# Designs tried in a protein design run: peptides against a protein of PDB entry 6J07. Part 15

Target 1, 107 residues: chain A of PDB entry 6J07
Amino acid sequence: GQRGWFCGSVSQDLRQFWVAEGGTISDPRAADFLFSCDASHPDTLRIYQSLDYIEDNATVFHAYYLSAVANAKIKNSVALGHFILPPACLQKEIRRKIGSFIWEQDQ

## One batch from the design tools (peptide; made by RFdiffusion4, then SolubleMPNN)

Design b1_p10_7_s2 (from b1_p10_7 with E2N A7K)
Fold by OpenDDE base, seed 3:
Structure b1_p10_7_s2 (fold): chain B 107 residues (1-107), chain A 10 residues (1-10)
Amino acid sequence: as target 1 above (107 residues)
Amino acid sequence: SNRVTLKDAL
């Protein structure tokens, strides 16, 4: 399905794009996709603390993925895996090994 | 209906 949950950190524009593309907005428990723009936002933190997340049954993606999809010239050229948003406590180590996140590069 | 997770994304 295309049910998405959105952290309060996600702009209304990105939410509107999701809906325009056929998505619906749902609570995190029923959502197929979990989107956030801030790993430190209270909404996102609650996801990280949930049983679903702890048991690897949930993944948070950076909502910048939607912007990348909107601007992509080739359909399916944007890899969702590049937009996994881990807890803030892990991001420093990830940057050290892999480099800056995609959503940070365009800033 | 199906949650998209890390395993699906990678």
Scores: peptide ipSAE 0.527, ipTM 0.918, DockQ to the pose 0.702
Fold by OpenDDE base, seed 1:
Structure b1_p10_7_s2 (fold): chain B 107 residues (1-107), chain A 10 residues (1-10)
Amino acid sequence: as target 1 above (107 residues)
Amino acid sequence: SNRVTLKDAL
């Protein structure tokens, strides 16, 4: 499905885009997608601390994915995998291995 | 509906 949870760090514009594209907004437990713009936001931290996340049954994606989709000329050309938002404690190591995150490149 | 996870996205 297309049920999404949004951290408080996500702008209303991106939330509106999600809904305009047929998505619905849900609580984290029922959501198919978990979106955040800040791994250090309390909302996102609660996800990382949840049993679902610890058991690898949850993944947080950076909401910049939605912006990329909105600006894409070809439908389905944006790879969701590029927008995985890991906990802050892991980000330095990830940057060392694969470079800066895509949402950081446009900042 | 199913949760989209790392395994699904990569």
Scores: peptide ipSAE 0.525, ipTM 0.919, DockQ to the pose 0.676
Fold by OpenDDE base, seed 4:
Structure b1_p10_7_s2 (fold): chain B 107 residues (1-107), chain A 10 residues (1-10)
Amino acid sequence: as target 1 above (107 residues)
Amino acid sequence: SNRVTLKDAL
């Protein structure tokens, strides 16, 4: 399905885009997609601390993915994998090895 | 539910 959960850090515009594209909004446990704009936001931290996340049954994606999709000229040109939002404790190491995240480059 | 996870995205 296309049920999404949104951290409080995600703008209403991005939420509205999700719904306009046919998505629905749900609680984290029922959601197919978990979106956040801030790995340090309390809502997102609760996800990282959940059993689903600890057991690798949950992944948080940066909501900037939706902005990228909205602005894309080519269908399916935006790779969801580029928008994985890891816990803050892992981000420094990732940047060291791979470089800055896409949402950091464009903002 | 069908949660989209790391294995699906990469």
Scores: peptide ipSAE 0.527, ipTM 0.919, DockQ to the pose 0.738
Fold by OpenDDE base, seed 2:
Structure b1_p10_7_s2 (fold): chain B 107 residues (1-107), chain A 10 residues (1-10)
Amino acid sequence: as target 1 above (107 residues)
Amino acid sequence: SNRVTLKDAL
């Protein structure tokens, strides 16, 4: 399905875009997609601490993915895998290995 | 309805 959960850190504009594209908004337990803009936000931290996440049954994606999709010239050209949002404690090591995240490159 | 995870996104 296309049910999405949104951290409080995600703007209303991005939420509205999701709904306009046919998505629905749900609680994290029922959601197919989990979106956040802040790994340190309490909402996102609760996801990282959940059994679903610990058991590798949940992944948080940066909501900038939706902005990238909205601005893309070619449909389906934006890879969701580039927008995985890991816990803050892992981000430094990831940047060391593969460079800065996409959402940190555009300002 | 299916949760999209890291494995699905790669």
Scores: peptide ipSAE 0.525, ipTM 0.918, DockQ to the pose 0.672

Design b1_p10_8_s1 (from b1_p10_8, 5 letters changed)
Fold by OpenDDE base, seed 3:
Structure b1_p10_8_s1 (fold): chain B 107 residues (1-107), chain A 10 residues (1-10)
Amino acid sequence: as target 1 above (107 residues)
Amino acid sequence: PRYRRVPYSL
């Protein structure tokens, strides 16, 4: 089974979808996936400040990934890598080079 | 296993 941690910024609906798909919810240290909807939320900031994250042992994903999976017509068509949620301090520069994030376009 | 951080180049 896959273990997920959720920032307080993630809706209960998305958390419920995760569980409905067979996932479990755990603390960030035990989680396989870290989900957030807000890079500036205190919960997410604590992840970015953690030793695991600083040492490249953790990645935060935007929880909109779960919404995209739920709405996908083709199985495995949603790439998790497109939903990496970087710290807020990097987002403006990333948008300037690559464009708006997927979760910003579809909301 | 936790997904490792993917760094961004600026």
Scores: peptide ipSAE 0.052, ipTM 0.689, DockQ to the pose 0.202
Fold by OpenDDE base, seed 2:
Structure b1_p10_8_s1 (fold): chain B 107 residues (1-107), chain A 10 residues (1-10)
Amino acid sequence: as target 1 above (107 residues)
Amino acid sequence: PRYRRVPYSL
């Protein structure tokens, strides 16, 4: 199955879309996907501080991925890798090298 | 599904 954990920063609409697409909602240890809209939210910070994350066994994705999937014209055309949400302390340097994150860009 | 499932560990 597809199990997802959601930070409190994620809207109910995106959670509902996840469930409508066949996903279930679980705690972060059981989840296959970790979704957040805010790297500075306390829920997400707890993930970054966890042993799983510190040991590089977990990745947080920006929940805007789900919005992009919902609006995509071509199935499977949205690349999950573009939605990796790093800790806030790393974001400035990443923007300097790669540019603004996709969830920060206008349509 | 419209998205590909990927393990949360990358």
Scores: peptide ipSAE 0.052, ipTM 0.687, DockQ to the pose 0.107
Fold by OpenDDE base, seed 4:
Structure b1_p10_8_s1 (fold): chain B 107 residues (1-107), chain A 10 residues (1-10)
Amino acid sequence: as target 1 above (107 residues)
Amino acid sequence: PRYRRVPYSL
């Protein structure tokens, strides 16, 4: 199944969408997908500080991905990779190299 | 399995 963890920064609406699409909600250790809307939220910071994350065994995605999926005209047209949410300390450098994050762009 | 970090250089 689709097991997802959600930072407290993620709205209930997005969580409900996840469940409606067949996903389940679990703790970070059991989750296959980690969603957050705030790299500086304590919940997300704990992920970044976890051994799994430090060892490159985990990725945090911006939950806006779910919004994009919900609004997409074509199924599976939204690339999850575009929604990787890096730690705040890296975001400026990333923006400089590859541009603004998709969740920061006009909707 | 859980998704791993994805290098931005890819």
Scores: peptide ipSAE 0.052, ipTM 0.688, DockQ to the pose 0.247
Fold by OpenDDE base, seed 1:
Structure b1_p10_8_s1 (fold): chain B 107 residues (1-107), chain A 10 residues (1-10)
Amino acid sequence: as target 1 above (107 residues)
Amino acid sequence: PRYRRVPYSL
């Protein structure tokens, strides 16, 4: 199954969409996917500080991905790679090189 | 692998 963890910054609507699509909600250690809407939220910061993340065994995705999937015209057309949510300390340099994040463009 | 999969089935 698809097990997801959600930062407190993620709305209940997006969580409900995840469940409606067949996903389940779990703690970070059991989860296969980690979703957040705020890199500075304490819940997300704890992920970034975890050994799993430091050792590149964890990735945080912006939950806006779920909204994009819900509104997609073509099934499986949304690329999750566009929704990687890096720590705040890295975002300025990323924006300088590749532009604004997709969730910033659509908000 | 944990935290690295892509939910293509959504």
Scores: peptide ipSAE 0.054, ipTM 0.714, DockQ to the pose 0.249

Design b1_p10_8_s2 (from b1_p10_8, 4 letters changed)
Fold by OpenDDE base, seed 2:
Structure b1_p10_8_s2 (fold): chain B 107 residues (1-107), chain A 10 residues (1-10)
Amino acid sequence: as target 1 above (107 residues)
Amino acid sequence: PRYKRVPYSF
């Protein structure tokens, strides 16, 4: 099993999928994964301001990753690295260099 | 490291 933290921006459906797959929900410090759908949400902003994040010991992932996993035909075919959710202040520059994020392309 | 591990088994 794995522990996940969820920003308030994440739908109940995605949370339920996580639990249905055997995951548990925990606070950010105990979590193995941090999920959010909005880098500007207050919950996510608090993560970016945390010592773990500032010290490069934590990454926030867009929860759309879970949707992609749910719809994947091949297990482990969805690359988690494509779903890194950076702070809003960095997103414009990232888009300029590598293009739009996956979660923006698929709705 | 910054990156969390990739989920494999829940």
Scores: peptide ipSAE 0.119, ipTM 0.755, DockQ to the pose 0.180; fails the geometry check
Fold by OpenDDE base, seed 1:
Structure b1_p10_8_s2 (fold): chain B 107 residues (1-107), chain A 10 residues (1-10)
Amino acid sequence: as target 1 above (107 residues)
Amino acid sequence: PRYKRVPYSF
C-alpha cells in the first residue's frame, strides 16, 4: 500500500476512497503522495515552502486524481502527471501554454 | 520534479 498526506481542502469522501483502496494517511514527510484541492490553502502552502519541495524532491497532486481513478473504465488508465498541482504563481502561465487543468474542465 | 510513487496498486 501507499501512504498519503491530505490537505484540509480535500473532501472526506476522497480520503475515504483512498483508505478503502488500501491506502493509509500520514504526515507529509512520511507520505508517498501529497494530495490537495487548493494551491492557496495554508496546508498546501506549507508544502511548497518545505525543503523537500524547494529541493525538487516532492510533488503535490490534485486530489481530483482519486475521483478520476474511481470512474475510470480501464484500471490504471489515469495518468498521474495530468494532476500535478503547481503553486498559484505558476498556474496562469501554464494555462496560457497548455490550457485549462483537467480538474477545471470537469467542474 | 521527483515524483513520489504513483499508486498503480494500493
Scores: peptide ipSAE 0.129, ipTM 0.759, DockQ to the pose 0.171; fails the geometry check
Fold by OpenDDE base, seed 4:
Structure b1_p10_8_s2 (fold): chain B 107 residues (1-107), chain A 10 residues (1-10)
Amino acid sequence: as target 1 above (107 residues)
Amino acid sequence: PRYKRVPYSF
């Protein structure tokens, strides 16, 4: 099964969607996916400060990915890579070079 | 960073 950790910033609706699709909810260490809607949320900050993340062994994804999947005609057509949620300190630079994040745009 | 598994894919 696929295990997901959810920041407190993620709505219960998205969590329920995850479970409805067969996912389970776990702690960050056991999780296959780390979801957040707020890079500045204390829960997410703890992830960014973790050794696993610092050593590039973990990635945080914006939970809007789940919303995009829910609304997609073909669920596996939504690219998870487009929903990488970097620390707030990096977001400014990324926006400057690449543009606004997908969760900041209209779908 | 390392990518996690993608739901609905693998």
Scores: peptide ipSAE 0.114, ipTM 0.744, DockQ to the pose 0.183; fails the geometry check
Fold by OpenDDE base, seed 3:
Structure b1_p10_8_s2 (fold): chain B 107 residues (1-107), chain A 10 residues (1-10)
Amino acid sequence: as target 1 above (107 residues)
Amino acid sequence: PRYKRVPYSF
């Protein structure tokens, strides 16, 4: 099975979707996916401070990815890399160079 | 960075 960790910033709807699709919820170390909707949330900050993250063995993704996958006509058409959620201190620079994150754009 | 697995399908 696929195991996901969810920051407290992730809505119940998205968590329920994950479980409904067969996913389970686990601690960050056992998780196959780390999902968050807020890089500044204490839960997410703990991930950024963890040894796994510092050693580049972990990546946090914005949970909006799940919504995008759910709405995609073509499976595998949603690029996970576009949903990397970096620490807040890096986001401003990224926006200046690449543009707004997908989860921040108008629907 | 190292990516965790991708949920293309559940």
Scores: peptide ipSAE 0.128, ipTM 0.759, DockQ to the pose 0.168; fails the geometry check

Design b1_p10_8_s3 (from b1_p10_8, 4 letters changed)
Fold by OpenDDE base, seed 2:
Formats: structure tokens, C-alpha cells, sequence
Structure b1_p10_8_s3 (fold): chain B 107 residues (1-107), chain A 10 residues (1-10)
């Protein structure tokens, strides 16, 4: 089973979808996936400051990924890599190079 | 500790 951590910025509906699909909810240290809807939320900021993240052993994903999976006809058609949520200080440069984030286009 | 960079699809 997959264990997920959720920032307080993530809705209860998305958390419920995760559990309905077979996931469990855990603390960040035990989690396999870290989900957030806000890079500036205090919960997410604490992740960016953690040793796991600093040592490049962790990635934060935008929880909109779960919405995309829920709406997709083919589950494997949604690329998790498109939903990496970087710290706010890096987002402007990323947008300049590759365009707006996928969650900003429809949410 | 486990890497939290897993390729995955629900």
C-alpha cells in the first residue's frame, strides 16, 4: 500500500479519494508521497526545510494530481512528474522556461 | 528512509 502525507491546504475530498483508491495517510517521515496545494503553506514550508528534502530524498507533489487521476479515463495517462510542486522561490524561473504549471491552467 | 520520488499512477 501507498502512504501519503497531506498539507492542510489539501481538501478533505482529495484525501478521501486517496483512501478510496487504497492509500493510507501518514506523517511525512513514513509517507511515500507528499501532497500539497500551496507551496507557501506552513506545513509545506516545513517539508522544504526538512533533512529529507534538503538531501533530495523527497519530492512534494501538487494534490491536483489526484483530481486529474479521478477525471482521467485511463489512470496511467496522468504523468506524476507534471505535478511536482517546487518552493515558491523557484516557480517564477520555472514558468519562464517551460510555461505555467498544469494546476494553474484549470484550478 | 525511502525516496519520495516514486513513479506512480492510481
Amino acid sequence: as target 1 above (107 residues)
Amino acid sequence: PKYKKVPYSL
Scores: peptide ipSAE 0.056, ipTM 0.719, DockQ to the pose 0.344
Fold by OpenDDE base, seed 5:
Structure b1_p10_8_s3 (fold): chain B 107 residues (1-107), chain A 10 residues (1-10)
Amino acid sequence: as target 1 above (107 residues)
Amino acid sequence: PKYKKVPYSL
């Protein structure tokens, strides 16, 4: 099974979707996926400060990925890599180079 | 491997 950790910024609806699709919810140490909707949320900040993240053993994904999966008409059509959520301090520069994030475009 | 560790470049 797939284990996911969720920042407090993630809606209960998206959490419920995760579980409905067969996922379980766990602490970030045990999780296979880390989901957040806010890089500035204290929960997410703690991830960025963790040793696992600092040593590049963890990636945070925007939970909008789950919404995209829920609405996908073709299996495997949603690329997880497009939903990497970097620290807020990096986002302005990233937008300058590659444009707005997907979760910003669909809002 | 856990998906929380995904190859990426910023």
Scores: peptide ipSAE 0.063, ipTM 0.704, DockQ to the pose 0.277
Fold by OpenDDE base, seed 4:
Structure b1_p10_8_s3 (fold): chain B 107 residues (1-107), chain A 10 residues (1-10)
Amino acid sequence: as target 1 above (107 residues)
Amino acid sequence: PKYKKVPYSL
């Protein structure tokens, strides 16, 4: 089974979708996936400050990924890599290079 | 190695 941690910024609906798809919810240390909707939320900031994240052993994903999966016409067509949520301080540089994030385009 | 999984899709 896949374990997911959710920032307080993530809606209960998205959490329920995760569970409905076979996932479980855990603390960030035990989690296989880390989901957030806000890079500036205190919960997410604590992840960015963790040793696991600093050493590049953890990745935070925007929970909009789950919404995209739920609405996808073709299963397995939504790439998780497109939903990497970097710290706010890095996002401006990333936008200059690759453009706006998917969750910013579709919301 | 990374401790968190990054699969292509759910």
Scores: peptide ipSAE 0.051, ipTM 0.696, DockQ to the pose 0.334
Fold by OpenDDE base, seed 1:
Structure b1_p10_8_s3 (fold): chain B 107 residues (1-107), chain A 10 residues (1-10)
Amino acid sequence: as target 1 above (107 residues)
Amino acid sequence: PKYKKVPYSL
């Protein structure tokens, strides 16, 4: 089974979708996936400051990924890699080079 | 356990 941790910034609807699709909810240490909607939320900041993250053993994904999956017309058409949520200190430079993040764009 | 970074689909 897939275990997910959710920042307090993630809505209950998205959490419920995760569970409905067969996922379970766990603490960060037990989780396979880390979801957040806010890089500046204290819960997410604690992840970025953890040794697991600093040592590149963890990735945070924007929970909007789950919304995109729920609304996708073609199964497996949503790329998880487009939903990597980096620390706020890196986002400005990323936007300059690549453009706005997918969760900031209108579908 | 490690946090996964590989592509995933529900």
Scores: peptide ipSAE 0.064, ipTM 0.717, DockQ to the pose 0.329

Design b1_p10_8_s4 (from b1_p10_8, 5 letters changed)
Fold by OpenDDE base, seed 4:
Structure b1_p10_8_s4 (fold): chain B 107 residues (1-107), chain A 10 residues (1-10)
Amino acid sequence: as target 1 above (107 residues)
Amino acid sequence: VKYKKVPYSL
């Protein structure tokens, strides 16, 4: 079982999907995965300010990943790396280099 | 680290 932390910006439906798939929900310190739908949400901002994140020992993922997994036609076809959610201040630079994020394209 | 790969089925 893998442990996930969820920002308040993540819907209950996505949280329930995580649990239904065998995951558990924990605080960010114990979590294996950190999910958010809003880089500017206070919960997510606290993650970005944490020592674990600053030292590159933590990554925040957009919870839309879970939606993509739920709707995938091919198992294991959804790459978690495509759903990295960086701080808002970095997103503009990233978009200039690689284009819009997946969650922005599909929503 | 907190960024392991997540399989299709958890």
Scores: peptide ipSAE 0.131, ipTM 0.744, DockQ to the pose 0.175
Fold by OpenDDE base, seed 3:
Structure b1_p10_8_s4 (fold): chain B 107 residues (1-107), chain A 10 residues (1-10)
Amino acid sequence: as target 1 above (107 residues)
Amino acid sequence: VKYKKVPYSL
């Protein structure tokens, strides 16, 4: 099964959905997925500051991905790549080039 | 597949 780490910014509802879909919750080192809803949350900041992340061996995803998956009618129709959550310092430039993040569009 | 390691570019 897939192992996921969750920032404290992620609601219990989304965590419960992850588990209901067969996922388990683990520490960041063991996790296959890193989920957060806030790039500025201390938990997420610790990920960004880790060697794994700095060396490009880790990616943080916005937990809204799980909501999108829950609402999708077609399996694999939700692209995980659309939910990459970069550090706050990069978000302005990304929005300038690509547009608003998908989780911002639905808020 | 370990999705934690998915790269991205601007």
Scores: peptide ipSAE 0.149, ipTM 0.745, DockQ to the pose 0.240
Fold by OpenDDE base, seed 1:
Structure b1_p10_8_s4 (fold): chain B 107 residues (1-107), chain A 10 residues (1-10)
Amino acid sequence: as target 1 above (107 residues)
Amino acid sequence: VKYKKVPYSL
């Protein structure tokens, strides 16, 4: 099983899906995965400011990943790497080079 | 470890 931390910006439905699939919910220090829907939310900002994140030992993922998994025809076809949620200060430059993030696109 | 880029697995 995997442990996940959830920013307050993540809906209860997505949290419930995580648990229904066998995951547990924990604090950021114990978590294997960090989920957020808002890079500017105070909870997420505290992650970005933590030593774990600054030292490149942590990654924040957009919780829309869980929605994509729930809707996928093939269980393991959703690439987690496409859902990395960087700090807001980096997002504009990323959009310029690569385009809009997957959670900003219509499915 | 909180630095994962692997397929969905619980």
Scores: peptide ipSAE 0.101, ipTM 0.748, DockQ to the pose 0.188
Fold by OpenDDE base, seed 2:
Structure b1_p10_8_s4 (fold): chain B 107 residues (1-107), chain A 10 residues (1-10)
Amino acid sequence: as target 1 above (107 residues)
Amino acid sequence: VKYKKVPYSL
């Protein structure tokens, strides 16, 4: 019973996988998970500007997480924390300290 | 809260 919101940047295939795994699709206010493939997409920018996000009650995840889950032999082997998608203004500093994001290495 | 605590998988 997990509810997910999807940015327009996320493919229909990934949305279908979410539903096939038992998820439902909802608006950002009702969603348990927020998925995006583009931090600069207008849909994602609106999330970053929302009160829920500003008050640290929301996290955006890169939808590549769903691809990783689909390809994983063990379901629990994929760490959701590796797929946090921060605003573009923070990404350069994060790459400097931690390295390239996991979705940039194979996508 | 709009996220699940890690670890998590579908």
Scores: peptide ipSAE 0.128, ipTM 0.750, DockQ to the pose 0.230

## One batch from the design tools (peptide; made by RFdiffusion4, then SolubleMPNN)

Design b1_p11_1_s1 (from b1_p11_1, 6 letters changed)
Fold by OpenDDE base, seed 3:
Structure b1_p11_1_s1 (fold): chain B 107 residues (1-107), chain A 11 residues (1-11)
Amino acid sequence: as target 1 above (107 residues)
Amino acid sequence: KDIEIVREAIK
């Protein structure tokens, strides 16, 4: 579906982009996509603490993915998997193994 | 259009 949930950390511009592209905004339980710009934001923390997330039925993505898609010149050149936003407690370890997150490189 | 790209990226 085209249902997306947005953390309060996501700008209004990105939300508007989602809607402009035909998406709708829903609660986390009904959403097909979960977007956030801050793993430490209370909204995002509630996602990480939810049963859906704990049971691996939910994934949070950094909303910067939408910006990358909007600017992409090659179809499917932007991989959603590169924009998975893990809990803050795991990010240091991930950076050490894989490197800085893509959204951090562009800011 | 861009949302469909997102959908395809999840697959």
Scores: peptide ipSAE 0.025, ipTM 0.602, DockQ to the pose 0.054
Fold by OpenDDE base, seed 2:
Structure b1_p11_1_s1 (fold): chain B 107 residues (1-107), chain A 11 residues (1-11)
Amino acid sequence: as target 1 above (107 residues)
Amino acid sequence: KDIEIVREAIK
């Protein structure tokens, strides 16, 4: 499906890109994709606390992936797996193992 | 550029 949920931290430009590409916007339970730009945002925290997420049936992706897709002719090898957005409590340990997240590198 | 890339990446 092409149903997406967006945290309030995601810009209108990225939401508009999603819709322009044929996607629709839905509530988290109906969504096929969950996008956020901030793991500490209250909207995203509610996702991490949901039964779907706790039962490992949901994944949150950093919305910067959509920006990378929109600019795919400029950036190389955009892989969705590199844009998984884990809870803040896990990020420090992940950085120690694999380095900084992609969305942090272009700052 | 296409959101179908998203679907392809996680299937």
Scores: peptide ipSAE 0.025, ipTM 0.610, DockQ to the pose 0.057
Fold by OpenDDE base, seed 4:
Structure b1_p11_1_s1 (fold): chain B 107 residues (1-107), chain A 11 residues (1-11)
Amino acid sequence: as target 1 above (107 residues)
Amino acid sequence: KDIEIVREAIK
């Protein structure tokens, strides 16, 4: 599917890019992709607290992925997996194990 | 077109 949910922390530019590429914007329950720019934003926190997320049926991605895709010169050169946005409580541990997040490096 | 990149990335 092409349904995406966007946290309020995501800019209109990135939302518009999503729509321009054929995506639609939906509520979290109907969305195929969940995008956020802030793990601490109330919208994102509600996702982390949802049953879908708790049951590992949902993943939040940092919306910077869309920017990276838009700027990529090579198709499929940007890996969505590198843009998984975990809850803030896990981020320090993840950074310690695998390094800083890509969106922190590029911004 | 770039949406397909997203789809491909999560296969």
Scores: peptide ipSAE 0.025, ipTM 0.596, DockQ to the pose 0.056; fails the geometry check
Fold by OpenDDE base, seed 5:
Structure b1_p11_1_s1 (fold): chain B 107 residues (1-107), chain A 11 residues (1-11)
Amino acid sequence: as target 1 above (107 residues)
Amino acid sequence: KDIEIVREAIK
């Protein structure tokens, strides 16, 4: 699938990149990919509260993934799993165990 | 091309 939903925290540049590469933008229920830059943004919080997410049928990814893909010198070298964006409360625990997220390291 | 990378990443 090529359908993506974007939190309001995601820049227009990243949205345009998605579309330029053949993706489409849809509501979160129809989307194959959910992108956000802020786990505390109201849009993202609504995703975390949705039945699809609660039932583990949805995953939110940090939109920085798209930037990493766009700039990758080696194709298929960027792992989507490294860009899972969990709720803010869980992020603190993850940082204590494995360190800062990729999107925090490069900024 | 980059969208294909995304698709491959979730397989």
Scores: peptide ipSAE 0.025, ipTM 0.599, DockQ to the pose 0.053

